# Peptides against a protein of PDB entry 1BH9: the designs that were tried, part 74

Target 1, 89 residues: chain A of PDB entry 1BH9
Amino acid sequence: FSEEQLNRYEMYRRSAFPKAAIKRLIQSITGTSVSQNVVIAMSGISKVFVGEVVEEALDVCEKWGEMPPLQPKHMREAVRRLKSKGQIP

## One batch from the design tools (peptide; made by RFdiffusion4, then SolubleMPNN)

Design b2_p19_7_s4 (from b2_p19_7, 8 letters changed)
Fold by OpenDDE base, seed 5:
Formats: sequence, structure tokens, C-alpha cells
Structure b2_p19_7_s4 (fold): chain B 89 residues (1-89), chain A 19 residues (1-19)
Amino acid sequence: as target 1 above (89 residues)
Amino acid sequence: SPFGEEVARLIREIAEILL
């Protein structure tokens, strides 16, 4: 790996969704309050999951001959493709 | 699937944060 790749990895590693946002998202789904530990766990899972979706969305953007930044349409298409591939439920 | 719909909703919310 290159130093640049390492730097990008470090930036990704340090990135996280706001806990409050994750908590709200979870509670909007479950309809009930969740513990801090659940928020922490789901934060990590969501980071990995969204990372995969974003990677696919970047591929979609490229395949459509479009330039970044990503748009909602790229994310929607990414999800559809990942579902069709069986990579996400 | 029911779970898929929930995941989609989650993605939409997160997408709004990332975009």
C-alpha cells in the first residue's frame, strides 16, 4: 500500500456518524429507545455497511459517465444493484 | 423484504447526512 492509501484509511477509520443521528435512526425503526451500547454497535455496523453502499455508488457514478460528488440517484441505484447481487438484504 | 425496507430507510437517512 502507498502512504496515500494509508492516509485515506486513517481518515476513514476516524470517521463516524453522530451518535445522536444513529440513535434517532434506530429508534425510528424500532419504535423504542435504545441503549448507548446498541448505538455504539450499530454505529460501527452502519459505517461498514454505508461504506459498501458508497463504494458501489461511486462505481455507478463512473459507469453513468458522471463526475462526483455523489447524488441521491447514485445511492439509490447502488442499493438496487447490491440487492440484486445479494450483497445486502 | 421487511428488513430490506428498513435498511433502505436507514440508507436514505444516512445519505442525507453524507451528501
Scores: peptide ipSAE 0.162, ipTM 0.731, DockQ to the pose 0.069
Fold by OpenDDE base, seed 2:
Structure b2_p19_7_s4 (fold): chain B 89 residues (1-89), chain A 19 residues (1-19)
Amino acid sequence: as target 1 above (89 residues)
Amino acid sequence: SPFGEEVARLIREIAEILL
């Protein structure tokens, strides 16, 4: 990695979805309040999941001969590819 | 934002699997 790439990686590693946002999202699905532990668990899982999708999306972007930033179309294609690979359900 | 909405959709998708 270049220094810039490493810096971006470190910033991502330290980042997290806001707990409030995750909580609201979960509650929009369940219709009921959820515990802090569920929010914490989902936050971690979501970060890993999104990270994998973003990684694939960057590859898609490159394969299509396009330049960042990522667009929704790259994310959609990434998900499609990851599902095909059995990487995600 | 369109990107944020896409991310939210993805998280919702996995949440529906895990919950």
Scores: peptide ipSAE 0.224, ipTM 0.773, DockQ to the pose 0.081
Fold by OpenDDE base, seed 4:
Structure b2_p19_7_s4 (fold): chain B 89 residues (1-89), chain A 19 residues (1-19)
Amino acid sequence: as target 1 above (89 residues)
Amino acid sequence: SPFGEEVARLIREIAEILL
C-alpha cells in the first residue's frame, strides 16, 4: 500500500458514527427506543456498509477519469453497481 | 451536506432492511 492508502485506512479505522446519531436514526425508523447493543450493532454494520460503498465509489471515480474528493454522484453510481453485483440489497 | 445526506439515506435504507 502507498502512504496515501495507509493514511486513508487509518482514518477509516479510527472513524465512527456518533452513537447518539445512530440511536436517533434507529428510533426514527422503529418509532421506539432501542438498546445500547442495537446501537453498537448498527454502528458496526453501517461502518462496514459505508466502507464498501466508498471503496466502489473510488473505483467509479477512477473509471470515470475523475480525481478525488468523492462526490455524491460517485456514491450513487457505486450503490447501483453494488446492487447489480448482488453485494448489497 | 449533500454527501452527508446521501450517506444518511443509505444507512436508513440498510437499517430498514435489517431491523
Scores: peptide ipSAE 0.224, ipTM 0.771, DockQ to the pose 0.080
Fold by OpenDDE base, seed 1:
Structure b2_p19_7_s4 (fold): chain B 89 residues (1-89), chain A 19 residues (1-19)
Amino acid sequence: as target 1 above (89 residues)
Amino acid sequence: SPFGEEVARLIREIAEILL
């Protein structure tokens, strides 16, 4: 990665998903309330997961010869590539 | 936002696998 890409990645990695949003998302899937510990665990997993996608998306953006900021199309392509590599389900 | 919606979709996908 370029220094610029790494810097952008770190900014995304340092970001945190709102706890309430994660809780609501889980509840929408399970159909029931979830414990604080489940929310904390899922928040951490989501952060790592999205961080890996963002890292790949930055590479996609560069390879397409495009400038920041990242767009949804970069994220979608990143997911496709990571799935192809077996890095994500 | 479109970006936020994409992120939410990704989190949902992994959540459905883990939960």
Scores: peptide ipSAE 0.223, ipTM 0.775, DockQ to the pose 0.094

Design b2_p19_8_s1 (from b2_p19_8, 10 letters changed)
Fold by OpenDDE base, seed 4:
Structure b2_p19_8_s1 (fold): chain B 89 residues (1-89), chain A 19 residues (1-19)
Amino acid sequence: as target 1 above (89 residues)
Amino acid sequence: SPELEELLQEYIDKYVAAL
């Protein structure tokens, strides 16, 4: 990691989704109430998912010879590549 | 990143345990 990459990683690690919003979202999908532990677990899984997509997008950006900030085209290509690798259904 | 994969597994385990 460069210093910049490390700083971004630390910022990412310290970030979190609002629990209330995640709870509402899960309940809208499942059609039933969910426990606090489920919200915590799902929040963590979602954070990891976002991290993987962003990491792939940064790799795409670099491989295309471009510089940050990330653009929608990098995110789209990242998702395509992750699907191709079987990391995203 | 292997670190992210480890975190993913940890949260999956917590999710399963919480079901």
Scores: peptide ipSAE 0.055, ipTM 0.628, DockQ to the pose 0.035
Fold by OpenDDE base, seed 1:
Structure b2_p19_8_s1 (fold): chain B 89 residues (1-89), chain A 19 residues (1-19)
Amino acid sequence: as target 1 above (89 residues)
Amino acid sequence: SPELEELLQEYIDKYVAAL
């Protein structure tokens, strides 16, 4: 890892979705209560998903010859590319 | 990223186990 990559990883590692929000979202979809373990797992999966999108967006930004911070156009293109690769639905 | 893929698999396993 470069210093920049390390810093991003540290920020990513420290970030988290609020458990209560995740729980409410899942329950709104399932119509039933969910366990704490389900919330933890879903929160983690969501974090990984966001991480992959951001990673792709950074690659897009670089390939376009642009500098951070990331802009919505980078995120949109990242999602498009990940869909084309079959990495996200 | 291999690291993210590994982490994803771990969370998937935990999710399945928690169902």
Scores: peptide ipSAE 0.057, ipTM 0.635, DockQ to the pose 0.035
Fold by OpenDDE base, seed 5:
Structure b2_p19_8_s1 (fold): chain B 89 residues (1-89), chain A 19 residues (1-19)
Amino acid sequence: as target 1 above (89 residues)
Amino acid sequence: SPELEELLQEYIDKYVAAL
């Protein structure tokens, strides 16, 4: 990995969603209370999801011959590509 | 990324177990 990749990975690794926010979001969807372990698991899944989207967006940015930082257009295209690949719903 | 997929599967397994 390049130093840039390592730095991005470290920032990603150290990032986290607030547990309270995740809990509220899950409960708003399920309509029922969820355990702490469910919140932890869902937080991890969400983090991985965001990571995949960002990784794809970085690839889009590179393929378009553009430089960071990522822009909304990169994120939108990333989501489109991931959907077309069947990697996300 | 295979690493992300592995991590995803781990969290999915934990999620299912926690349901």
Scores: peptide ipSAE 0.047, ipTM 0.624, DockQ to the pose 0.035
Fold by OpenDDE base, seed 2:
Structure b2_p19_8_s1 (fold): chain B 89 residues (1-89), chain A 19 residues (1-19)
Amino acid sequence: as target 1 above (89 residues)
Amino acid sequence: SPELEELLQEYIDKYVAAL
């Protein structure tokens, strides 16, 4: 890690999705209530997913010779690449 | 990131256990 990468990683590690928002989102999709443990687990999984996408997007940005902040085009390309690698469906 | 993948597995395990 560069110093900048380390700082981003540290901020990421300290971040968390609001539980209430995640709960509402899951319930909106499932149509039923979910337990707190499911919310906690899904929150963590979602955090990791976002982290992987952002990491790939940063790589895309660098490979394109561009500088942060990330733009939608980087995110779209990141998702495309992750799909091609079979890392996301 | 290997660290993220490890964390992912941990949360997957928790998710499965919570189902």
Scores: peptide ipSAE 0.052, ipTM 0.626, DockQ to the pose 0.035

Design b2_p19_8_s2 (from b2_p19_8, 14 letters changed)
Fold by OpenDDE base, seed 3:
Structure b2_p19_8_s2 (fold): chain B 89 residues (1-89), chain A 19 residues (1-19)
Amino acid sequence: as target 1 above (89 residues)
Amino acid sequence: TPELQELLERYLEKYIASL
């Protein structure tokens, strides 16, 4: 890994979604109860998804000639672009 | 559960490496 890649990995290792919140959210969507393993898996997938959106938002910020920290407008544009690219529904 | 966490960690490690 490069120094930057290692730093990013450490950021992901330190971040986590509250299991209870994730469980409630999934159950709200599916209409049924979910196992602990499903919560763990979905938490990980969600973390990856958020990471991808953030990376796109950083690209947007740069292309607009702006500097971090990211703002809501960058996140909104990132989502729009990812949808346009077919990377997210 | 610990096995799943280990798998997830390896997956994330590879993901980060690809960025």
Scores: peptide ipSAE 0.026, ipTM 0.549, DockQ to the pose 0.078
Fold by OpenDDE base, seed 1:
Structure b2_p19_8_s2 (fold): chain B 89 residues (1-89), chain A 19 residues (1-19)
Amino acid sequence: as target 1 above (89 residues)
Amino acid sequence: TPELQELLERYLEKYIASL
């Protein structure tokens, strides 16, 4: 892949949600304790979700003829487009 | 748990690399 993709990969690879924070968040919603497997799964799904939104936002930025870094307006438009495509609820 | 984590990591690495 391109140097740009490599750079993004490296940024996402180093990014991670703290397990304790994810566990607390889930438990605040469910009202019960959750297993480590649930925390791992939810952490991974969340990371994928963030990645998809960022990728869409980069596309929006490019389509608008603008250059990075991404701004809130790109993220908002990305979410709108993903909802329209049925990619996110 | 370790197995699930490894599987997920492999999946995520491939996915992120394609972004």
Scores: peptide ipSAE 0.027, ipTM 0.552, DockQ to the pose 0.081
Fold by OpenDDE base, seed 2:
Structure b2_p19_8_s2 (fold): chain B 89 residues (1-89), chain A 19 residues (1-19)
Amino acid sequence: as target 1 above (89 residues)
Amino acid sequence: TPELQELLERYLEKYIASL
């Protein structure tokens, strides 16, 4: 890793979805209780998903000639672009 | 499990490196 990559990873890793919140969300969708392993797996997948959306949003921000912090408009456009690319449903 | 968490962390580490 470069220093920049390491810093990004450390900050990214420090961000986390609370397990209880993820568990509740999954259970609200499935209608039944889920195991800890399911929570861990879904937490990881969700974190990757958020990372991809944020990356796209940063690209949008740059292409629009704007500077961070990201705004809701960047996030909305990011989602729209990822959908158009077929990268997210 | 700790094993799954470790796998995900390694995956994320590689993912961040690609950004």
Scores: peptide ipSAE 0.026, ipTM 0.555, DockQ to the pose 0.082
Fold by OpenDDE base, seed 5:
Structure b2_p19_8_s2 (fold): chain B 89 residues (1-89), chain A 19 residues (1-19)
Amino acid sequence: as target 1 above (89 residues)
Amino acid sequence: TPELQELLERYLEKYIASL
Protein backbone atom coordinates (compact mmCIF):
# COMPACT_ATOMS: atom_id res chain seq x y z
CA PHE B 1 0.00 0.00 0.00
CA SER B 2 1.22 3.45 -0.89
CA GLU B 3 0.67 6.36 1.45
CA GLU B 4 -1.78 7.75 -1.08
CA GLN B 5 -3.78 4.52 -1.08
CA LEU B 6 -3.87 4.50 2.71
CA ASN B 7 -5.07 8.08 2.73
CA ARG B 8 -7.88 7.26 0.28
CA TYR B 9 -8.85 4.23 2.33
CA GLU B 10 -9.00 6.29 5.48
CA MET B 11 -11.26 8.83 3.81
CA TYR B 12 -13.60 6.10 2.63
CA ARG B 13 -13.58 4.42 6.03
CA ARG B 14 -14.48 7.64 7.79
CA SER B 15 -17.23 8.49 5.33
CA ALA B 16 -20.66 7.03 5.98
CA PHE B 17 -24.24 7.32 4.90
CA PRO B 18 -26.66 7.91 7.76
CA LYS B 19 -27.98 4.51 8.78
CA ALA B 20 -31.48 5.80 9.31
CA ALA B 21 -31.60 7.21 5.80
CA ILE B 22 -30.35 3.97 4.26
CA LYS B 23 -32.86 1.99 6.29
CA ARG B 24 -35.72 4.19 5.16
CA LEU B 25 -34.61 3.98 1.55
CA ILE B 26 -34.40 0.19 1.57
CA GLN B 27 -37.75 -0.11 3.30
CA SER B 28 -39.34 2.19 0.75
CA ILE B 29 -38.21 -0.21 -1.96
CA THR B 30 -38.85 -3.56 -0.26
CA GLY B 31 -42.03 -2.56 1.50
CA THR B 32 -40.90 -4.26 4.72
CA SER B 33 -38.49 -3.64 7.59
CA VAL B 34 -34.84 -4.65 7.33
CA SER B 35 -32.27 -5.61 9.95
CA GLN B 36 -29.36 -3.47 11.05
CA ASN B 37 -26.95 -5.91 9.39
CA VAL B 38 -28.70 -5.42 6.06
CA VAL B 39 -28.34 -1.67 6.50
CA ILE B 40 -24.62 -2.08 7.22
CA ALA B 41 -24.11 -4.29 4.18
CA MET B 42 -26.05 -2.00 1.88
CA SER B 43 -24.18 1.01 3.20
CA GLY B 44 -20.92 -0.66 2.25
CA ILE B 45 -22.19 -1.60 -1.19
CA SER B 46 -23.26 2.01 -1.62
CA LYS B 47 -19.75 3.19 -0.75
CA VAL B 48 -18.31 0.87 -3.38
CA PHE B 49 -20.82 2.10 -5.94
CA VAL B 50 -19.98 5.72 -5.21
CA GLY B 51 -16.30 4.87 -5.47
CA GLU B 52 -16.78 3.34 -8.91
CA VAL B 53 -18.74 6.35 -10.12
CA VAL B 54 -16.09 8.72 -8.79
CA GLU B 55 -13.35 6.69 -10.46
CA GLU B 56 -15.16 6.92 -13.78
CA ALA B 57 -15.78 10.63 -13.24
CA LEU B 58 -12.07 11.20 -12.64
CA ASP B 59 -11.36 9.40 -15.90
CA VAL B 60 -13.88 11.62 -17.67
CA CYS B 61 -12.32 14.71 -16.15
CA GLU B 62 -8.87 13.64 -17.31
CA LYS B 63 -10.01 12.70 -20.80
CA TRP B 64 -11.68 16.08 -21.17
CA GLY B 65 -8.38 17.70 -20.26
CA GLU B 66 -9.79 19.22 -17.09
CA MET B 67 -8.55 19.29 -13.50
CA PRO B 68 -10.28 18.51 -10.19
CA PRO B 69 -12.47 19.20 -8.38
CA LEU B 70 -15.07 17.04 -10.06
CA GLN B 71 -18.11 18.88 -11.35
CA PRO B 72 -21.68 17.69 -11.85
CA LYS B 73 -21.03 17.33 -15.57
CA HIS B 74 -18.27 14.79 -14.86
CA MET B 75 -20.55 12.80 -12.60
CA ARG B 76 -23.39 12.80 -15.13
CA GLU B 77 -21.07 11.70 -17.92
CA ALA B 78 -19.58 9.01 -15.68
CA VAL B 79 -23.03 7.55 -15.05
CA ARG B 80 -23.80 7.60 -18.77
CA ARG B 81 -20.57 5.77 -19.55
CA LEU B 82 -21.08 3.18 -16.84
CA LYS B 83 -24.57 2.51 -18.14
CA SER B 84 -23.22 2.20 -21.66
CA LYS B 85 -20.64 -0.32 -20.45
CA GLY B 86 -23.32 -2.24 -18.60
CA GLN B 87 -21.59 -1.70 -15.27
CA ILE B 88 -24.69 -0.10 -13.77
CA PRO B 89 -28.35 -0.51 -14.78
CA THR A 1 -22.57 -6.56 13.97
CA PRO A 2 -18.89 -5.80 14.53
CA GLU A 3 -17.98 -8.92 12.57
CA LEU A 4 -19.87 -7.81 9.49
CA GLN A 5 -18.47 -4.31 9.82
CA GLU A 6 -14.93 -5.66 9.95
CA LEU A 7 -15.50 -7.86 6.91
CA LEU A 8 -16.86 -4.86 5.07
CA GLU A 9 -13.83 -2.79 6.02
CA ARG A 10 -11.51 -5.52 4.72
CA TYR A 11 -13.41 -5.57 1.46
CA LEU A 12 -13.26 -1.80 1.18
CA GLU A 13 -9.53 -1.85 1.88
CA LYS A 14 -9.01 -4.18 -1.08
CA TYR A 15 -11.30 -2.06 -3.21
CA ILE A 16 -9.43 1.16 -2.45
CA ALA A 17 -6.14 -0.57 -3.19
CA SER A 18 -7.45 -1.48 -6.62
CA LEU A 19 -8.30 2.10 -7.54
Scores: peptide ipSAE 0.026, ipTM 0.550, DockQ to the pose 0.081

Design b2_p19_8_s3 (from b2_p19_8, 12 letters changed)
Fold by OpenDDE base, seed 4:
Structure b2_p19_8_s3 (fold): chain B 89 residues (1-89), chain A 19 residues (1-19)
Amino acid sequence: as target 1 above (89 residues)
Amino acid sequence: SKELEELLQRELERYIAQL
């Protein structure tokens, strides 16, 4: 792996949420308990989403001529760009 | 990074709320 690939892998690893965390998050929003199947599905969706955001944020950081670690401004710009591209709602 | 985790959590909350 290149240094860049290692950095991305590390960011993906740090951005991963366990099932318990996802379950708690969903329940905090819905106000009710959710099934295991819903948690599994949402965990997968969330992992993909977070991965895409982190990847875009790293691209933003590089294009701005900056170096890791990622900052809130990179994350905000990443989301904006992904929405513009239609990759996220 | 705790800061990164908090940022990601906020994004997840917004995304889930739109489902």
Scores: peptide ipSAE 0.029, ipTM 0.527, DockQ to the pose 0.099
Fold by OpenDDE base, seed 2:
Structure b2_p19_8_s3 (fold): chain B 89 residues (1-89), chain A 19 residues (1-19)
Amino acid sequence: as target 1 above (89 residues)
Amino acid sequence: SKELEELLQRELERYIAQL
């Protein structure tokens, strides 16, 4: 990894969804309480999803001949592409 | 859901700001 790539990874590694918010979201869907382990698992899956979107956005940025940092336009295009590929609903 | 989308947006914005 380059220094910049490593720095981006560190930012990703340190990011996290609030457990309380994830719990509320799941419970709003299921209609019942969920265990701490389920919240942890879903938080992890959500983080992986964010990572996939960011990876796609970095690819978009590169393909457009632009340099980091990422901008909203890269994120929007990334989501569009992932939806088109069927990688996200 | 809208809540998930909002959470994702907040985390992505934070990530972008830290790049």
Scores: peptide ipSAE 0.022, ipTM 0.511, DockQ to the pose 0.492
Fold by OpenDDE base, seed 5:
Structure b2_p19_8_s3 (fold): chain B 89 residues (1-89), chain A 19 residues (1-19)
Amino acid sequence: as target 1 above (89 residues)
Amino acid sequence: SKELEELLQRELERYIAQL
């Protein structure tokens, strides 16, 4: 691990989506209220998903010969590639 | 960064909205 990689991981580890936002987002899709435990579980799943997207986006950025910070174009391309690989729907 | 966090949140929201 490089210091930069460790630093990025630490930032990722400390990051979290607000529970209220996750709850609202889930309920907007399910059409019904969800429990706090469901919010906690979904928050974890969402964080893992974001981590995978960021990892792919960093790879895209590097392959394009560009430097961080990540830009929207890297994120969009990352999602496109992950879909192509079948890693996400 | 805060900008990246906001970007990630938007991407997550878009992804979930497609489910």
Scores: peptide ipSAE 0.024, ipTM 0.528, DockQ to the pose 0.102
Fold by OpenDDE base, seed 3:
Structure b2_p19_8_s3 (fold): chain B 89 residues (1-89), chain A 19 residues (1-19)
Amino acid sequence: as target 1 above (89 residues)
Amino acid sequence: SKELEELLQRELERYIAQL
């Protein structure tokens, strides 16, 4: 890994979604209450998912000859590309 | 943790591959 990649990994590793927000979001989707274990599992899955999207967005930014910080247009294009690659349903 | 993240990543990748 490059120094930048290592630094991004460290920041990613230290980040987390607040449990209350994840719980509220899941419950808004399912219409029912969820357990603490479900919140923990979904928090981890969501973090991995966001990490993959951000990595793709950074690639998009580089391919377009642009510099960070990432903008909404990079994120939108990243999602499009991941769908095209079959990495997002 | 790193271990949990790696585990969840593997599970997610398998899930997506099976869609």
Scores: peptide ipSAE 0.023, ipTM 0.493, DockQ to the pose 0.038

Design b2_p19_8_s4 (from b2_p19_8, 12 letters changed)
Fold by OpenDDE base, seed 3:
Structure b2_p19_8_s4 (fold): chain B 89 residues (1-89), chain A 19 residues (1-19)
Amino acid sequence: as target 1 above (89 residues)
Amino acid sequence: TPELEELLQEAIERYVRQL
């Protein structure tokens, strides 16, 4: 990686979803309370998932001949493509 | 764009190994 890439990676590494929001979301799905460890685990999984979707969205943007920043249409198309490839449910 | 995708892929790989 270049120095710029390393810096971007560090910013990504340090970013996180708010724990309270993750907890509420999980509880809305499971119908019961969840432990702090579950929230931590799901936060990590969610971060990986978002990274995969963003990577696909960047590919969509490029293939459509469009320029950054990413728009909702790129994210929606990314999800459709990942589902088609069987990479996400 | 390709450089950013590569960065994201490396980040994903590292995070998966930490899970």
Scores: peptide ipSAE 0.028, ipTM 0.518, DockQ to the pose 0.046
Fold by OpenDDE base, seed 5:
Structure b2_p19_8_s4 (fold): chain B 89 residues (1-89), chain A 19 residues (1-19)
Amino acid sequence: as target 1 above (89 residues)
Amino acid sequence: TPELEELLQEAIERYVRQL
């Protein structure tokens, strides 16, 4: 692993979605109030999901012969590929 | 609800193990 890869991993590991934003998002979908534990759980799932999408996007970027930073087109293509692989709905 | 929280926690664990 390169230092750049390690740095990205460390930034990912230390990153977190704001709890208030996650709570609002969930409640907008469910139409009901959710507990802090639900917010924590969904925050974890969301972080893993984002990590998977970013990993795929980096692969897309590399395969297209392009250099970081990631662009919206890489993220969109990553999602399409993950859907085609059945990794996400 | 507690039941939903448990289901979500299990989903996280399964998702992580599948990576």
Scores: peptide ipSAE 0.032, ipTM 0.585, DockQ to the pose 0.044
Fold by OpenDDE base, seed 2:
Structure b2_p19_8_s4 (fold): chain B 89 residues (1-89), chain A 19 residues (1-19)
Amino acid sequence: as target 1 above (89 residues)
Amino acid sequence: TPELEELLQEAIERYVRQL
């Protein structure tokens, strides 16, 4: 990979969802408080999930013969495809 | 942008292995 690609990788690796936001989201869904360890685990899972969706969206964009940036239609189609593949519930 | 997809896939794989 080029230096630019490595920079993008480092940005991805260092990126993180705010713990407070993850905690609030989980609590909104479960209706109860969650531990710090659950927040940490879900933060990691969420990062992987977003990465997989973005990867699929990039594939969709390319297959449609379109150029970046990604648009909502690419993200929606990505989620649809991942669901059809059983990769997302 | 297959290179970007490959980079992202590699990043995900590395990240998952570190979990």
Scores: peptide ipSAE 0.028, ipTM 0.516, DockQ to the pose 0.046
Fold by OpenDDE base, seed 1:
Order: structure tokens, then C-alpha cells, then sequence
Structure b2_p19_8_s4 (fold): chain B 89 residues (1-89), chain A 19 residues (1-19)
């Protein structure tokens, strides 16, 4: 790993979605109250998802010969590629 | 940011519906 990759990992590792936001989002979808455990699980899933998308987007950015920061076009392309690979539904 | 949030919402929705 490069130092840059390590730094990105550290930032990612320390980041988290606010529980309240996750809870609100879930409840807006289900229409019912959810337990703390569901919020915790969904928070973890969401973080992993973001990590995978960002990693793919960085790869896209590099392959396009472009420099950071990531732009929406990189994120969109990343999602398309991940779907094509079957990494995300 | 808005686009990422939308993608997250879609992903969460998919997982929630499987619960």
C-alpha cells in the first residue's frame, strides 16, 4: 500500500454515518420504527458500500488520467462498473 | 455529495426490503 492509500483508509476507518440519520432513512422506507441493532447493522452496510464505490471511483479517475478530487462522473461510472461486475445489485 | 447520498439511499432501500 502507498502512503496515500493508507491515509485514505484511516479517514475511511474513522468516518461513520450518524445513527439518527440512518434510523430516519430506514423508517422512511419501512414506515415503522426500527431497533438500535438494525441501525447499527445498516450503518455498517452503508459504510462498506461507500467504501467500495469510492475505491472503484478512484480507479476510474486514475484510468481516465484525471486527478483528485473525485467528481460525480467518477462516482456514476464506478456504480455502473460495480453493477456490471455484480459487486452491487 | 447529493449523488452519493442518493446512491446510498438506493442501496439501503434494497437491503431494508430484504429484512
Amino acid sequence: as target 1 above (89 residues)
Amino acid sequence: TPELEELLQEAIERYVRQL
Scores: peptide ipSAE 0.038, ipTM 0.592, DockQ to the pose 0.060

## One batch from the design tools (peptide; made by RFdiffusion4, then SolubleMPNN)

Design b2_p20_3_s1 (from b2_p20_3, 11 letters changed)
Fold by OpenDDE base, seed 5:
Structure b2_p20_3_s1 (fold): chain B 89 residues (1-89), chain A 20 residues (1-20)
Amino acid sequence: as target 1 above (89 residues)
Amino acid sequence: SFAELIKKLVEEIKKEEALR
């Protein structure tokens, strides 16, 4: 692979949700405080989830014969399809 | 709901941390 491809991968690898935001979100749902390790774990799961949604949205975009960038309609349809497939609740 | 799933997941992670 090229250096450019490596750089794109590195940017993806290093991308993450801010820990404080994840912590606040989790606590808003659970109603209790969470540890730093839990925040790290949930941050990883959240990143994977977003990745799956984006992947499905790209598939939707392609199946509709449209070109990137992704639009809100692609994201909405992606979520609907993932729910239908049982991949997300 | 997804929120409930997250809640359950967090609780399980907390249990694992407590066992360490």
Scores: peptide ipSAE 0.042, ipTM 0.551, DockQ to the pose 0.757
Fold by OpenDDE base, seed 2:
Structure b2_p20_3_s1 (fold): chain B 89 residues (1-89), chain A 20 residues (1-20)
Amino acid sequence: as target 1 above (89 residues)
Amino acid sequence: SFAELIKKLVEEIKKEEALR
């Protein structure tokens, strides 16, 4: 893939969700405390999920004949498509 | 919803940890 794609991948690879923020978010949803291992696991899952949404959004952008950067309309369409495919609840 | 998915995943992970 292109140098630009590689650069985006490297930025993605090096990015991480703050553990404290993830912990607070999970606890707000579940109403219970979570372990450090759960936070690590959920951080990883969340990162993969974001990657999948961004990948779909890039595909949308390309199919619409548009150029980066991604816009909210690409993200909304990506989520719609992923839901349609059963990849998002 | 995504929130429901997260809740389910957390519950499953907790169950897995309890089985160790």
Scores: peptide ipSAE 0.040, ipTM 0.543, DockQ to the pose 0.816
Fold by OpenDDE base, seed 1:
Order: sequence, then structure tokens, then C-alpha cells
Structure b2_p20_3_s1 (fold): chain B 89 residues (1-89), chain A 20 residues (1-20)
Amino acid sequence: as target 1 above (89 residues)
Amino acid sequence: SFAELIKKLVEEIKKEEALR
């Protein structure tokens, strides 16, 4: 892979959602407390999800012959494509 | 890995429900 892809991977690998924020969000939806393991699992799932959307958006940007940074139009198109592929609901 | 994360989440939720 390219240097750009490697750099994105490194940044992605180091990124994380704050546990407290994830916990609060889950509890706001479920109406009850959740375990630390649930928070960890949800954090991981969320990270993967964001990564997939961003990667698709970067692909869109490239295919449109445009340069970074990503714009809202790239993100919207990425979501549409991922939905059509059945990768996200 | 995504599928594994989903499985982990489901298992943890089930455990919590069983404890209540």
C-alpha cells in the first residue's frame, strides 16, 4: 500500500472513543447501566464503523478526481455507497 | 474482526441481562 494509506492506518490505529462518552451514549439509549466490557466492545465496533465510512469517503474523493481533505459531499456519498453494498444498514 | 466485535457485544449484553 501507499505511504498515504500507511499514514491513515497509523492515525486510525491510535484513535479511540472516550469510554465515558460511549458509556453515557449507550445508557441514554438502553435506559440502564452497562458493563465495562460492553463499552469496550461498542467502542471497537464504532471505531471500525467510522473507519469503513472514512475509507469509502476517501475512495469517493479519489474517484471524483478531487484532493483531500474530505468534504461533507464525500461522506454523504460514502454512506450511500456502503448502504447500497449492504455494508451498513 | 467486525463480526467478532458484534459477537462480543451480544455475549456481554446477554450476560448482563442474565444477571438482572
Scores: peptide ipSAE 0.038, ipTM 0.554, DockQ to the pose 0.114
Fold by OpenDDE base, seed 3:
Structure b2_p20_3_s1 (fold): chain B 89 residues (1-89), chain A 20 residues (1-20)
Amino acid sequence: as target 1 above (89 residues)
Amino acid sequence: SFAELIKKLVEEIKKEEALR
């Protein structure tokens, strides 16, 4: 791993979605109440998903010959590429 | 859609909890 990769991993490791926000979001999608265990599980899944999108966006940024920080255009292109690869629905 | 994926995952987790 490069130093930059390690730094990103450390920031990723330390980050977390607020449980209340995740609970509200899930309930807005499902239309029903969810348990704490579901919130914990979905928080983890969401974190992994965001990590994959950010990694792809950083790759896009590099391939376009641009420098961080990431911009909305990088995120949009990342999502497009991940969909094309069948990695996200 | 991603929303549908979340719905499916939530339902699967609920099923797992019910089996314990």
Scores: peptide ipSAE 0.039, ipTM 0.545, DockQ to the pose 0.808

